# Peptides against a protein of PDB entry 2AKA: the designs that were tried, part 142

Target 1, 299 residues: chain A of PDB entry 2AKA
Amino acid sequence: MEDLIPLVNRLQDAFSAIGQNADLDLPQIAVVGGQSAGKSSVLENFVGRDFLPRGSGIVTRRPLVLQLVNSTTEYAEFLHCKGKKFTDFEEVRLEIEAETDRVTGTNKGISPVPINLRVYSPHVLNLTLVDLPGMTKVPVGDQPPDIEFQIRDMLMQFVTKENCLILAVSPANSDLANSDALKIAKEVDPQGQRTIGVITKLDLMDEGTDARDVLENKLLPLRRGYIGVVNRSQKDIDGKKDITAALAAERKFFLSHPSYRHLADRMGTPYLQKVLNQQLTNHIRDTLPGLRNKLQSQL

## One batch from the design tools (peptide; made by RFdiffusion4, then SolubleMPNN)

Design b2_p22_2_s2 (from b2_p22_2, 8 letters changed)
Fold by OpenDDE base, seed 4:
Formats: C-alpha cells, structure tokens, sequence
Structure b2_p22_2_s2 (fold): chain B 299 residues (1-299), chain A 22 residues (1-22)
C-alpha cells in the first residue's frame, strides 16, 4: 500500500498545476507563527539542511508547500522547475528567493501563490507542511502598510479549512498568551482540535523560568498537545553549525534541564517530526473519504 | 489525465482502507 502522504502530495501537485488549489480542502499542515518565532529553523531541522531564506522581516513571502519524502537519495525538486534536481541546498534557497521575487517583485510584497518544493532525503519522514509568511505588524522596506492584514488574509485561506492542521510555532521567551500563532489558531480552531503547539527558544528563557506548564498542556490546552524544540541560534546558523550537532545539543538540553527531563522523550525536533508524520497520516486517513467525494464531484 | 489516474489510485486506496477498517 502506498504511503498516504505521497499520494496526497501527488494530488496537491496536480491541483496546483491546474490552479484549483483554492477549492480543494486537502489534508495538510499549515505552519503559522510570528516573525522570528523559529518556523524556518524547525523546517530546516527536519531536512537537516539550510535551504530556507533568512533575514530580517518577512522572509517567507509566499506559501511554501514543503513535501518531505523519505528516500535513499537526497535532492530537491520544484514544481515550477520540473526535471531539475537540486543537490545543493544553497541553490534551493536561491531558487526560493528568485521564484519569490519573480512573482512578488522587489518590494518584498507577498503572494498567495504557493511554491511547491519536494525534498527527498534519507533524513526525513514523509511529511507535507505549508510554510506560511510570518505574522507581523511592521511593514519592512517597500511593503504595503496593510501587509499585516494581507498576511492574515493569506493565512486564513489555509487555516480556516477543516482539513488543515495548524502547526502553531511560538517562542518561549515571549509571552505565550500573546502568541500570534496561538491567537490565530484559537480564532479558527476554538476547540483546539486541529492545532499542534511548537514551543521554540526554550534555551533562551530567563533564568528561573520554564515552559513546563505549557509543554505539559496545562496552561493553554491543545488536544494535540505541545512539543518543545531548541533551534540553532542565529550565530550558529550564520556560522553554519551542523544541524546534526544542534539536534544532539537539543537532546542534551531536554535531558539535562530539571524542568524538562521528564518530558525529554516527547520533546525535540525528531519527536516533532514523528508526531507530525503520524498526525498527518491519521488526518489523511480520516479525510480521504470526504476528499474522494469532493474530487469526484469536480470531475 | 493525471488527475484521473490519481483519483483512481486514491479510490483503490480508500477501498482497501475501508476493508481494513471493517
């Protein structure tokens, strides 16, 4: 039996090609979070490569449909560049930037038109994520004054869909009650049925503070719970610190931290990836009958 | 079409899944 995630990926690609993505509620995980919440770092940690645009302000300006496919080989492919295999992930980053600029122009505007990127890797589990622009209140450069609302509207196109799971990425070193990710998730998923919480920057919390209550799902309960992660610092990213080493450091962090040691086996990037794979798979299974009916009605 | 092929595969998969869940 073919894996469900790759099957849905094929559907997603087909619908993207015909421009009908807007009408199809495909099972997917949308990644939401404020600017600098650590979304890109989480995704790169899944792949084990630096391949996403980095910088200040709104970095992700188009939805990035990231299809991770477990494979014996490691390469990336874009839907807009069929047949071209990227083995250098720096070239992947450059292509994302170029393709983004091609559509949005040089004014750092946004576009709802997704970039479809498939990454084959032995280091990934099958997982499809839609990386969405980071929520921000401050326009950067030549961005329109209403960029905040444009981003919000774009996010709403994804997160309002019933078959969309929401990966809400929030930094622990900020007030979680004011998390942009959790706010938007609560707005569209008031019962917390579709939201998975990711807590980043646990290593950057003030001394004497911890996010234990959040991670134990006691403070802001989500049905699907919370998973803490420790990403590379910006210094580490700039210094091209190996992601594998960073993952080891993350494991050590949870194991050695008095507040998190008991949760360590349910924390960290590898566990997050596993959980997302399982949740997406189950979600696809649950939604497939309905999806079939919808597809048949559109043909 | 590619879409029809994917739909066929999806239908077959769903059918198999339903059999397993029955």
Amino acid sequence: as target 1 above (299 residues)
Amino acid sequence: SELEEILKELEEFIEELEKQLA
Scores: peptide ipSAE 0.028, ipTM 0.681, DockQ to the pose 0.086
Fold by OpenDDE base, seed 3:
Structure b2_p22_2_s2 (fold): chain B 299 residues (1-299), chain A 22 residues (1-22)
Amino acid sequence: as target 1 above (299 residues)
Amino acid sequence: SELEEILKELEEFIEELEKQLA
């Protein structure tokens, strides 16, 4: 049933081509979180490549539909440049930046028009995520003063849809009660039916503190629970620490930590990827009958 | 036209969905 995800990808691409992506209630996972919550690192860890723009402030300024497809080969393709296969993921990063700037200009503004990126890799499970701009309250550069509200409005176009699952990314080294991701999720999903919690930066918590209660789903319960991850630090990224080594370090972290050892098999990036694949597949299956009927009535 | 191509893809998608749900 993993083939359902690539099938929905084709539909997503078709609707994106006609400019109706935001108006469609397609089964998908929207990734939400505050700036610096670790969203980009989570996505890059799935692929095992550095390919997302980095920088201060709002890095993602257009929705990025990231379609991961398990394949024997490794390459990337953009919907906006059909026929071009990218094997250098640095060029993928540059293309995202260029395509973003083409639409938004140099003012670091945002656009609701998505970028569609498909990555084929033997190292990924089938998984489609919509990376959304990080929530912020402070304009950077030449951003408009109301950028916070523009981002919020953009996010709402996705997360209000009934067929949208929400991957809420929150850092452990901040008060979870003040998590931007969980706040917006609770607003549109008050019963916690569509929200999956990701807790990043577990390795950056103050000595003597832990997120055990959160990860055990006892503090702010979500029906779909929480998964903790440990991303590469900026120092690790700058030091060219490879993602494979980072994943091993993440595993070691959970296994060796007194508060998380008992949860280790249900933590970490590989487990998160597996869970998201399963959740999305099941969600697609549940929504397909309604989607099919709707599409047939419109053709 | 591009629109016709998209519609064709959607039709193929629907057909594939029917196969997956059967």
Scores: peptide ipSAE 0.024, ipTM 0.687, DockQ to the pose 0.058
Fold by OpenDDE base, seed 5:
Structure b2_p22_2_s2 (fold): chain B 299 residues (1-299), chain A 22 residues (1-22)
Amino acid sequence: as target 1 above (299 residues)
Amino acid sequence: SELEEILKELEEFIEELEKQLA
């Protein structure tokens, strides 16, 4: 049912307008990962535009409900400023920053109040993600010393919900056994039923090492499996390497790598987007009866 | 209301899904 995701988007917007006092377990995908795990790059690769705030430390400071909608035109809209169509994605980035600062102030604090962003594009599949602040151990700037726990508490508000799928983003160039994303996922989803693993930075692994066992779902098995991706490096971003070229390079990486060649058709950002669309659609379908009952009880 | 409209659409989808699963 291709129309299920847009329907849930409308529902999500309606409840967001009511306020945070609404108690509804909506089917959604929460994106979790440590700082610098590559979450922002994954999301931008879905859109094909640079539009997320960048910086050191905690960049995402409010949940970002990112609603991707396949459309003949390309533009973005925010729930907090309906009627304004953004065609310049730099302005989208600036609006995210401004709206974040409006609520959190300039001290780099966090807020659990979501920003709702809808992106219409001919280059996207219908997909809704909730981007969450990156997990961190170290406060930066004027952040409170307990910022780590504040972030964790915020994440738990999403990932503990039964209808929440978890997109766990982990960098391959770090010890995957110590992945913040996989740890939190294991805590709230011990049977690995709601978690989809994303492995970034496969191109940055030391020579002679690979993440084959993880990607083959043999090391830390998840029911929904793992998908490897290759994002633009900071050098590529600074060099203005476009996302289209990056996606081609990603495909080439998997096809040419001895350890990943046999998995290449089940790797990469386009495949990830497709899988997430399918997973979310199926998840919505499975949760709709319960959602209906909850909605009816609240009306 | 908007919520009523969404609920109606949701019910229609559920009905359609039930038919497909039958």
Scores: peptide ipSAE 0.034, ipTM 0.689, DockQ to the pose 0.084
Fold by OpenDDE base, seed 1:
Structure b2_p22_2_s2 (fold): chain B 299 residues (1-299), chain A 22 residues (1-22)
Amino acid sequence: as target 1 above (299 residues)
Amino acid sequence: SELEEILKELEEFIEELEKQLA
């Protein structure tokens, strides 16, 4: 059933290439979260490579359709430059930045036009995510004063769709009750049926505090639950700390923490990737009958 | 069985779209 994800990927690519706003609600996972919530780090940990734009403020300014495909080889491809295989993930990062700037200009504006990136790797499970711009309240640089609302409107175009699952990324070292990710998720998914919670920065919580109640799904219950992760620190990223080593450290963190050790087998980036693969596969399966009917009506 | 039929139909649709883009 994992073969469903590649099939939907092909469908997604076909629609993107035709440029028709196909009124097709494709099964997908949209990634939402505030700026600096750790979204990019989670995605990079799936791939095991540094390839996403970094910096202060809004780094993701266009939707990024990230298609992970398990393969014997490791390379990336963009839909906007067919036939070019990227084996250096630094070049992937540069291409994302260049393609973003090409459409948005130099003023750090946003565009709803997606970038389609496919990554083939032996280290990934089949998984497709739509990375969305981070929610912000403060314009930076030449951004328009209403940038917060522009981002929100863009996110709503994705998360309001019935077949869209929501990966809500929230940092543990901030007030979870005020999580931008969980707020927007609750607005469009009040019953918590489509939302998967990711809690980052668990290692940055104040001494004597923990997110156990959240991770046990007791504080703000979601049907699909919460998964905690520990990302590399900014220092680790700047120092080019190996992601494999970081994943080992993450495992050690959960195993050694008194509040989380009993949850350790259901925490961490590898487990998150597995869960998302399963969730997406099942979601595709459940939506296929409706998708077929919609497709047939467009033939 | 139903799922297999759906997948086949979806695949055929994708192939047709790909031909139009070629």
Scores: peptide ipSAE 0.022, ipTM 0.639, DockQ to the pose 0.644

Design b2_p22_2_s3 (from b2_p22_2, 10 letters changed)
Fold by OpenDDE base, seed 4:
Structure b2_p22_2_s3 (fold): chain B 299 residues (1-299), chain A 22 residues (1-22)
Amino acid sequence: as target 1 above (299 residues)
Amino acid sequence: SSLLKEIKELEEFLKELEEQLK
């Protein structure tokens, strides 16, 4: 079953190359969240490397199809520059930025054309995620005034697909009832069948407050539940704090927190990665018959 | 095209995989 994700990756690459991605509902996980919700940090924590664009506003301006592949070696490859192996993940970040700017220009606009990035690593489970632009209310720079709607429309192209799972990333230090991620998920998945909740910034909650009820799936129930994570602080990121150390700190956080200790084995980035791998694998298996039929129809 | 050939091969593989999963 571990080979199902790589199989779908090959299909995804092939269909991306021929421009037919829009017509094929491939099993995938779309990552959605508001600006600064912690999406990029979650993804980087999976890889154990800093490789995503950072900054204020929307840093992801094109869909990033992130294909994580467990391997004995560590390197990255882009579909748009085949044959080039990136071993320096700073160069990966720069390539994402350059490729984004190539298509969107310098005005910080967005494009629905995906960037396909494959990361081989011994530190990852097989997992494909589509990182989508962060939802925003405020245009920055030379962005069009309707950027919010452009982003929304882009997200809808992914999250409305029946075979798309939704990784809804919400910060705990904000009103979860008003989470952009959970709102869009509820819109397209009203029964919460395709949505996985990720709660970030649990370490930044006000004193005396916790997200226990959310994490226990009691407040805003999702069939696939919620997983809490603790990302590196911006200071830690800027200081290039080791992600491995951050993951250890995350584990310690959950184990030592009175409200989360009992959930600790079902929290944190490693557990999230495992759950996503399993859910995606199972989802692929369940959708294979339909996938075959759709593939045949495209030939 | 080479890509179309690859897609067809993948289709056949998916079919085989589906049969194995039944």
Scores: peptide ipSAE 0.023, ipTM 0.584, DockQ to the pose 0.058
Fold by OpenDDE base, seed 2:
Structure b2_p22_2_s3 (fold): chain B 299 residues (1-299), chain A 22 residues (1-22)
Amino acid sequence: as target 1 above (299 residues)
Amino acid sequence: SSLLKEIKELEEFLKELEEQLK
């Protein structure tokens, strides 16, 4: 069972190399969320390293296929520069930025062409995520006025696929009914069969409010439920707060909060990673017969 | 056993695909 994700990763890489990545309905998890929803922080917390572009506005401007592989060693590899091992995750960030700018230019435009990044680490479970550009309504810099629709069209290329699971990232300190992530998920998955909800910024909610009903799957029910997480604040990131310390603080937050204590064992980034690994593994198993038939028909 | 058979078939296909990509 543990070998299923690496097998699909090899298929994904092979099809990316031949330019057919978009045409294959491979079992995968697409990550969707509004700008500043905490999406990048969740992914960095899985790795335990700072390696994603940061800033205001749209930081992810190309799909990032993030392949996490449990290993005794820690390093990263890009599909576009095979044979180069990155052990400094600052260099990983710089490579993502450089490769993004090479295709999109300096105007902060977007491209549907994926970046494929594999991270080997003893701190990760086998997991493949497709990080998608954050949804926005406001163009920044030299972005075209229709950038919102360009992003939506890009997201739809992934989330409309039947074998695509959707990780919908929504901040708790905003009206969840207006969550861009949940709206797009509901559009393509109206029965909530493929969507996993992530609720960020639980520590930034107004005093006297909580997201208990959401996390208990009572407000906007999803078959696969919701998982709450607490990411590092921008101040913590700027102050270079250690991710391990942040994960401990997250655990403490759930255990100490009266509204979340009873859910604490089913919350937080480590639990999310475990759930995603299990969900993806099971999803691959369920889709393998169809995938085999499709692949055989292409021979 | 059925799942193992499917995995093996996919691995064989992948090997063939990788050889074609060389």
Scores: peptide ipSAE 0.041, ipTM 0.656, DockQ to the pose 0.581
Fold by OpenDDE base, seed 5:
Structure b2_p22_2_s3 (fold): chain B 299 residues (1-299), chain A 22 residues (1-22)
Amino acid sequence: as target 1 above (299 residues)
Amino acid sequence: SSLLKEIKELEEFLKELEEQLK
């Protein structure tokens, strides 16, 4: 049933063309988290390429619909420039930045209008994610003083939808009880039915502390559980550490850590990608009858 | 209307999905 995701991608593209004239609750996974929570790194690790904008403050300023498609070839394509194949992922990054600026201007504002990016690769599982702006409390540059609320309102447009799964990304080196991702997830999914927890920065926790209770789903239980990951540090990124090497280091981290070794087979980026593929596929199956009925009622 | 045509296209995609669920 892995082929369901590419079919839904076509549906999603068509829906995007309709724009504001349609009210459909498509099955999707929205990625939420505070600034610097590690969202971009998780997504780049799925692709195995550096392709997302980087910087201080709010990096993602428009929703990014990232459609990963397993293919024999590696290239990217944007819906807004269909037919152009990108093989250099630096050009992909530049196009995201340019397309963002085209709509938001140079003031670092945000827009709810999504960018649709499809990545074909032999190294990915079929998976569609909606990357959302990182939650923040502090405006930067020429951002409006109410930017926090603008971001929140944008996120709510996605995460309040019943057919939206929530990938809540939280850093382990911060107070998880105060996680922006887990807070917003709890608001819209109080029973934890639609939320998948991702815990980043496990390698940056203080000595003598661990996130075992969270990862074992004992502290803040989610029906869909938690998956820990270890991303490249900013130093590693600046040093051009290869993502493949980083994934190997992640595996080693979990296997060698006394608190996580017993969980190692259910941790890490590759496992997360597999789980998300399965969860999305199952979610499509579960929601399809309702979507059909809704479409038929609109004809 | 153009919207109805687009909705019809979406419905066709859903039918394709249903075939994959068999």
Scores: peptide ipSAE 0.022, ipTM 0.581, DockQ to the pose 0.059
Fold by OpenDDE base, seed 3:
Formats: sequence, C-alpha cells, structure tokens
Structure b2_p22_2_s3 (fold): chain B 299 residues (1-299), chain A 22 residues (1-22)
Amino acid sequence: as target 1 above (299 residues)
Amino acid sequence: SSLLKEIKELEEFLKELEEQLK
C-alpha cells in the first residue's frame, strides 16, 4: 500500500502540468500554521536536510507540494525543471527562492501556483505534504496591506477540499485557543475529522507549565489527535546543528520530561512521519473511488 | 495529448488498485 502515495504524486504532477491543480480534490495533507509556528522546521526534519527558505516574515509565498519518496538514493527534482537532479540541498533552497521570485516578483507577494518538489531519500517515508504560506496579520517589506486576506484565501482553496487532510501546526509556548492553525481547521473541519494537530516548541514552555492535556487530546479534541515535536532552535539552525543530533535530543526531551514520558512513544518527528504516512495512505485508499469518478468526468 | 494519455493510464491503474483493495 506504500505505492499509493507515489501514484497520487504522478496524478498531482500530471494535473499541475495541465494547469488544473486548483480544481482537483486529490487526497493530500495541507500544512497550516501561523508565522514562526515551526512548519518549515518540521518538514526539514523529515528530510534531514536544510532546504527551505528562511527569513523574517512570510517565507513560503507559494504552495510547496513536497513529495517525499523513500529511495536508495538521495536527490531532489522540481517539476518545473524536469531532468535536473539536485544533490546539494542548498541549491534546492535557492531554486525555491528563484522560482518563487520569478512568479511573485520582488515585492514578496504571494501566488497560488504551486511549486512541485520531489525528494528521494533513504531517510524518508513516502509522504506528500503541501506547505502553505504562514498566516500573518502584519505585512512585511513591500507586501500589500491585505496580505493576511490573500493568504487566508489561498489556504481556503486547499483546506476546504473534502479530500484534504489538515496538518495544523501550533506552538506550545502560545495560547492554543488562539492558534491560527486550529482556528482555520475548525472553520473548515468543525468536527475535527480531517485535522491532525502538531504541537511545536514544547521545549520553550515556561517552567511549571506543560501541554500534557493537549497532547492527551483532552483540551481541544481532534479525532486524529495531537503529536508533539521539538524542533531545532533558530540558534541551532544557524549553528548548523545536525538534524540527527536534534532528533536524538527530541527523543531525550520526551523521555526525560515528567509530563511527557508516558507519551514519548507517540511523540517526536519520526513518529509524526510514520503517522502521516499511514494516514495519507489510508486516506488515498478511501478516496480512490471518488477520485476515479472525478478523473473520468474531466477527461 | 501526452498528458491526457498519462492521466488515462493512471485512471486505469487506480481502477485496478481499487479492485485489489476491496
């Protein structure tokens, strides 16, 4: 059943090539969260490489369809530059930035046109995620004053689709009731059927506080539950802290924390990858009949 | 036309998968 994700990847690529990406309700996982919620760090931790644009403000300005494929080799490919294999992930980052700027210009605007990136790696499970621009209320640089609404409208194009699962990324060091990710998820998925919660920054919570009730699915219940992760700090990223070492530190964090020790086997980035792979695979299976019917109607 | 062909092939494959997953 692991081959279902690559199959949908081929469909995504084919539909992207014909310009019909927005109209197809393909089974996918959209990643949503506020600015600085830790979305990019979660995705990079899956790959084990630094490859996403970094900076202040809205870093992701186009949807990034990230197709992770388990392989014996490690390289990346873009749909917009077929035949070019990237083995240097710094070049991948630069290509994302260049391709983003090509469409949006220098004003740091946004575009709903996806970038399709496929990463082959022995260190990943088959998994496709759509990284969406971070929700923000404050324009940065030359962004239009209505950028908040533009981002929201873009997100809604994805998360309103019935076959879209929502990976809602929320920081633990902020009030979860005010999470932008959970708010938008609840708007389009009021029963919490399509939403998976990710809680980041658990290591940055104030002393004497914890997110145990959230992680145990007792505070804001989601049918698919919550998974806590500990990402590298910006200091760690700037210091080139190895992702493997960071994953070990994450494991140690959960095992040693009195509030999370009992949950440790259901926490952390590796477990999140596994869960997302399984959830997406099952979701694809369940949506196959409907997908076929839609394909037939559009041919 | 080449893309439409690919989509049709994928559709057929999906049909086969659907049958196998029942």
Scores: peptide ipSAE 0.057, ipTM 0.724, DockQ to the pose 0.091

Design b2_p22_2_s4 (from b2_p22_2, 10 letters changed)
Fold by OpenDDE base, seed 3:
Structure b2_p22_2_s4 (fold): chain B 299 residues (1-299), chain A 22 residues (1-22)
Amino acid sequence: as target 1 above (299 residues)
Amino acid sequence: SELKQILEELEKFLKELEEQLK
């Protein structure tokens, strides 16, 4: 069952090669969230490496199809750079930036053309995610004034598809009712059938406040529920704090917090990875008959 | 056509997937 995700990765790569990504309804998880919601940190915590572009404003400017594959070896490969194995994850980051700039230019524009990145690691579960540009209302630098709408339109190309699960990343230190991620999810998935909630920045909430009701799925219920995580702070990232140490600190946070201790076994990045692996696997199983029928109708 | 060949390859992937689900 664990091997279903890598098999679908091959299918995904084949479709990407023919340039029909927008017309394909493959089982996948799209990651959505506002800028600074903690999306990149969640993804890097899965890999255990710093490899995503960082900076002010829009970090992800093209969809990043991130294919995690459990392996005895650790390396990365890009679909656009076949045959090259990356073992230095700084080089992975640089390649993402270079490939993004190659298509979008230097104006920090966006493109709907995905970058396909596969990461082999002994530290990951099989998991494929599509990281999408962070939602923003304010153009940065020389971005076009309608960048908000361009991003929204791009996101809609993914999240409107029936076979797309939505990983909605929301910070706990902001009003969840105003979450950009949950708003867009509600628009395309009004019954909350395809949405998984991730709550970040639980450690940054004001004293005397907590997100217990959200995490218990009582405030804004999603069929697939919510998972809380604690990412490294920007200071920790800049200081190159070890991700393993950060994961231990995350575990300690949930275990020691009066409001979250009872949920601790269903919280944190490792649990999120497990849940996403299971959800994607089950989703592939459920959607396979439909995919078969669609494919056969085109032959 | 090239498209047909790709679709046939994808069909093989789907068959493999079905076998893994058994």
Scores: peptide ipSAE 0.037, ipTM 0.703, DockQ to the pose 0.059; fails the geometry check
Fold by OpenDDE base, seed 1:
Structure b2_p22_2_s4 (fold): chain B 299 residues (1-299), chain A 22 residues (1-22)
Amino acid sequence: as target 1 above (299 residues)
Amino acid sequence: SELKQILEELEKFLKELEEQLK
C-alpha cells in the first residue's frame, strides 16, 4: 500500500459530492495561519505555480481541498467542473475567485463549503491539504463584525477532528508565543500530537535574532516538530519571480545562515513536502481500518 | 436518484478498499 493518498482523495471527492456526510473524520491535513503568515505562498511553492487568490485581508474564504498528484503531465481539475483541464494556472486562480464569489457573494463573506482542486504535476509529491481561511481580528469591507468568530468556528469544524493533522503556519518576524496558528492548535491539540509547525519569514527577522530554538523544537515543543521555510517576498511575487529560483535561494539561505546551517537538510519547502507526504501516508495507514468500519456501519 | 448513484459508487469504492487492505 504505497499510494494511499490517491485512495483517500477518491473518498474525499465522493463525500464532497454527497454533501450530507460532512461529519466523516477523514485523515487529512488542515492548514491554519493568521492573515499574511505565508500560508498561501507555502502551498504555491509546493506546486511551483502562482494559482491562489492574492490581496489584502481575507483571501481564502472557503476551505480549499488541494490534492497534489504526481503525474507526467501538468494540469488542474476542479470537482465542480468535471472534465475541464486547466493548464494555465492564472485561470485556476480566476476559477477559485469566481467559485468563491458565487457562493459568498460580493461582501467578502465566508462559506464552509469546500472547493476541491486537484493538481497533477511532475514537480509534486502526492499530498492533500485543506487550506482554511486566515485568522483575522479586523473585518474588512462589508464583512460582518463577527468575521473573526465565523472564521474560528469554521476552522474548529476541521481541527477538532481526531484524524485531522494541523499544519500551523507562523511567521518568524512576529511573536511566536502569540501565533494565532499555534494558539488554535494548542486549544484542540494540547499535547502537540497532531500539529506540524511551519515557520515562515525567517529571512525577515531582525539582525541578531533567529528562530533556532523554535526550529530545534526547544521553545514550544511539538511531537512532529517544526520546519522553517523561506517564501518569495511580495516584491518577488509581484515581479513574478520564478518559484524554482526562489527554492534555490531558500536552500542558500539556510546553508549560509550561522544559526540554521546545521539544520539546513531538515528545512525548506522540498523537505516540508517530503515530510508531509510521509506523515500523511502513515496517518492514512493508521486510520483507514477504523474509517472503513465506520463507513460500513453508516451504509 | 443522484444521491443513490453516489452511494453505489461509494460502496464499490469500499469494496475496492477492503481488497487493497487485505
Scores: peptide ipSAE 0.031, ipTM 0.676, DockQ to the pose 0.057; fails the geometry check
Fold by OpenDDE base, seed 5:
Structure b2_p22_2_s4 (fold): chain B 299 residues (1-299), chain A 22 residues (1-22)
Amino acid sequence: as target 1 above (299 residues)
Amino acid sequence: SELKQILEELEKFLKELEEQLK
């Protein structure tokens, strides 16, 4: 069953190559959240490498189709430069930035044209995610004044698809009732059938407060539930704190926290990876008959 | 046509998926 994800990756690549991504509703997971919600950190924690662009404002400006493939070797490949194997993940970051700029220009604009990145690693489970631009209300630099709506429109192209699962990333140290991720998820998935909640920044909550009710799925129920994670702080990222060490600290955080200890085995980045792998696999299985029927009707 | 070729390829992949699910 784990081989289903790589197979769907080939379909996704084929669609991307011809610019016909909209013609078939492929099973996928779209990652949504406000700026600084911790999306990039979650994705980097899956890979165990720093490879995503960093900076102020909107960092992700094109959809990034991140295809994680379990392998005996570690390297990355881009669909737009086939045959080139990247073993230095700093070069991966630079290529993402260069390819983004090639299409969007230097004005920090956005483009709906995806970047397809495949990462082979012994440290990953098979998993495909579509990282989407962070929702923002404030244009920066030369961004158009309507950038908020442009981002929203781009997100809607993905999250409105019936076969799209939504990874909604929300920071715990902000009002969850006003979470951009949960709002957009509720808009397109009002029954919470396609949404997985990720709660970041649990370590940054005010003393005496916790997100227990959310994590226990009692406050804003989602069928697929919530998973809490603890990412590296911006200081830790800037200081190049090792991701492996951060994952150990995350485990310790949940085990030692009075409000989360009882949930610890169902929290953290490694558990999130497992859940997403399983859910995506099951989702592919569930959607396959419909995909077949749609394809046959077009042939 | 290019579209036909793509659809044929997709059909092949879907058949492979079905086999994996058996």
Scores: peptide ipSAE 0.031, ipTM 0.697, DockQ to the pose 0.059
Fold by OpenDDE base, seed 4:
Structure b2_p22_2_s4 (fold): chain B 299 residues (1-299), chain A 22 residues (1-22)
Amino acid sequence: as target 1 above (299 residues)
Amino acid sequence: SELKQILEELEKFLKELEEQLK
């Protein structure tokens, strides 16, 4: 049986090319979270490369359709520059920044026009994610004062769709009950049917505290549950700590932590990637019949 | 044309899936 995720990727590319992406309820996973929630680090950990823009404030300013494709080769391609293969992931980062600035200008504004990035790698599972701008209440630079609402409106274009799964990324060292990611997810998915919780920064929690109840799905229950991850610290990122080493440290963290040891096999970035692959695949399978009918009616 | 090709592939897949579910 053909892999469903690559098939949907082709659909996504085709629809993007014809400007129909917004009108089609494609099965996808939208990544939502507040600024500095750790979204970029999670995505980079999947690839095992540093390739996303970094900085303070709103870094992701356009939807990034990140298509991970398991392959024997490692390279990236953008839909907006077909035929160019990127093997240097620093160049990938620069291209994202350049392409973002091309559309949004230099004022750090946002645009709903997606960037489509496909990454071929032997280190990834087939997985497509739509990285969305981080929710914020604070405009930076020359951003308009209503940037918060612009971001929310953009997010709503994705997360309100029935076929959109929501990867809600929340930092553990903040009040999870007030997580921007979980709030927006609850707004559009009140029954928690489409939301997957990711808890970052578990290593940064105050001494004597833990997120065990959340991770065990006992505090804010989601049908699809929660997965904890430990990302590289900013110091580690600045020091160019190897992601492989960071993943090993993450594993060690969960195994050695009294509150998480029993959950260790269901935690961490590799497990998250596996779960997302499986959930997306299943979701595609469930939604494809309906999608076919809709597509046929629109042609 | 590309979309048509994708739809044809999708249709083939769905047909196979439906047959497996019988």
Scores: peptide ipSAE 0.057, ipTM 0.716, DockQ to the pose 0.086

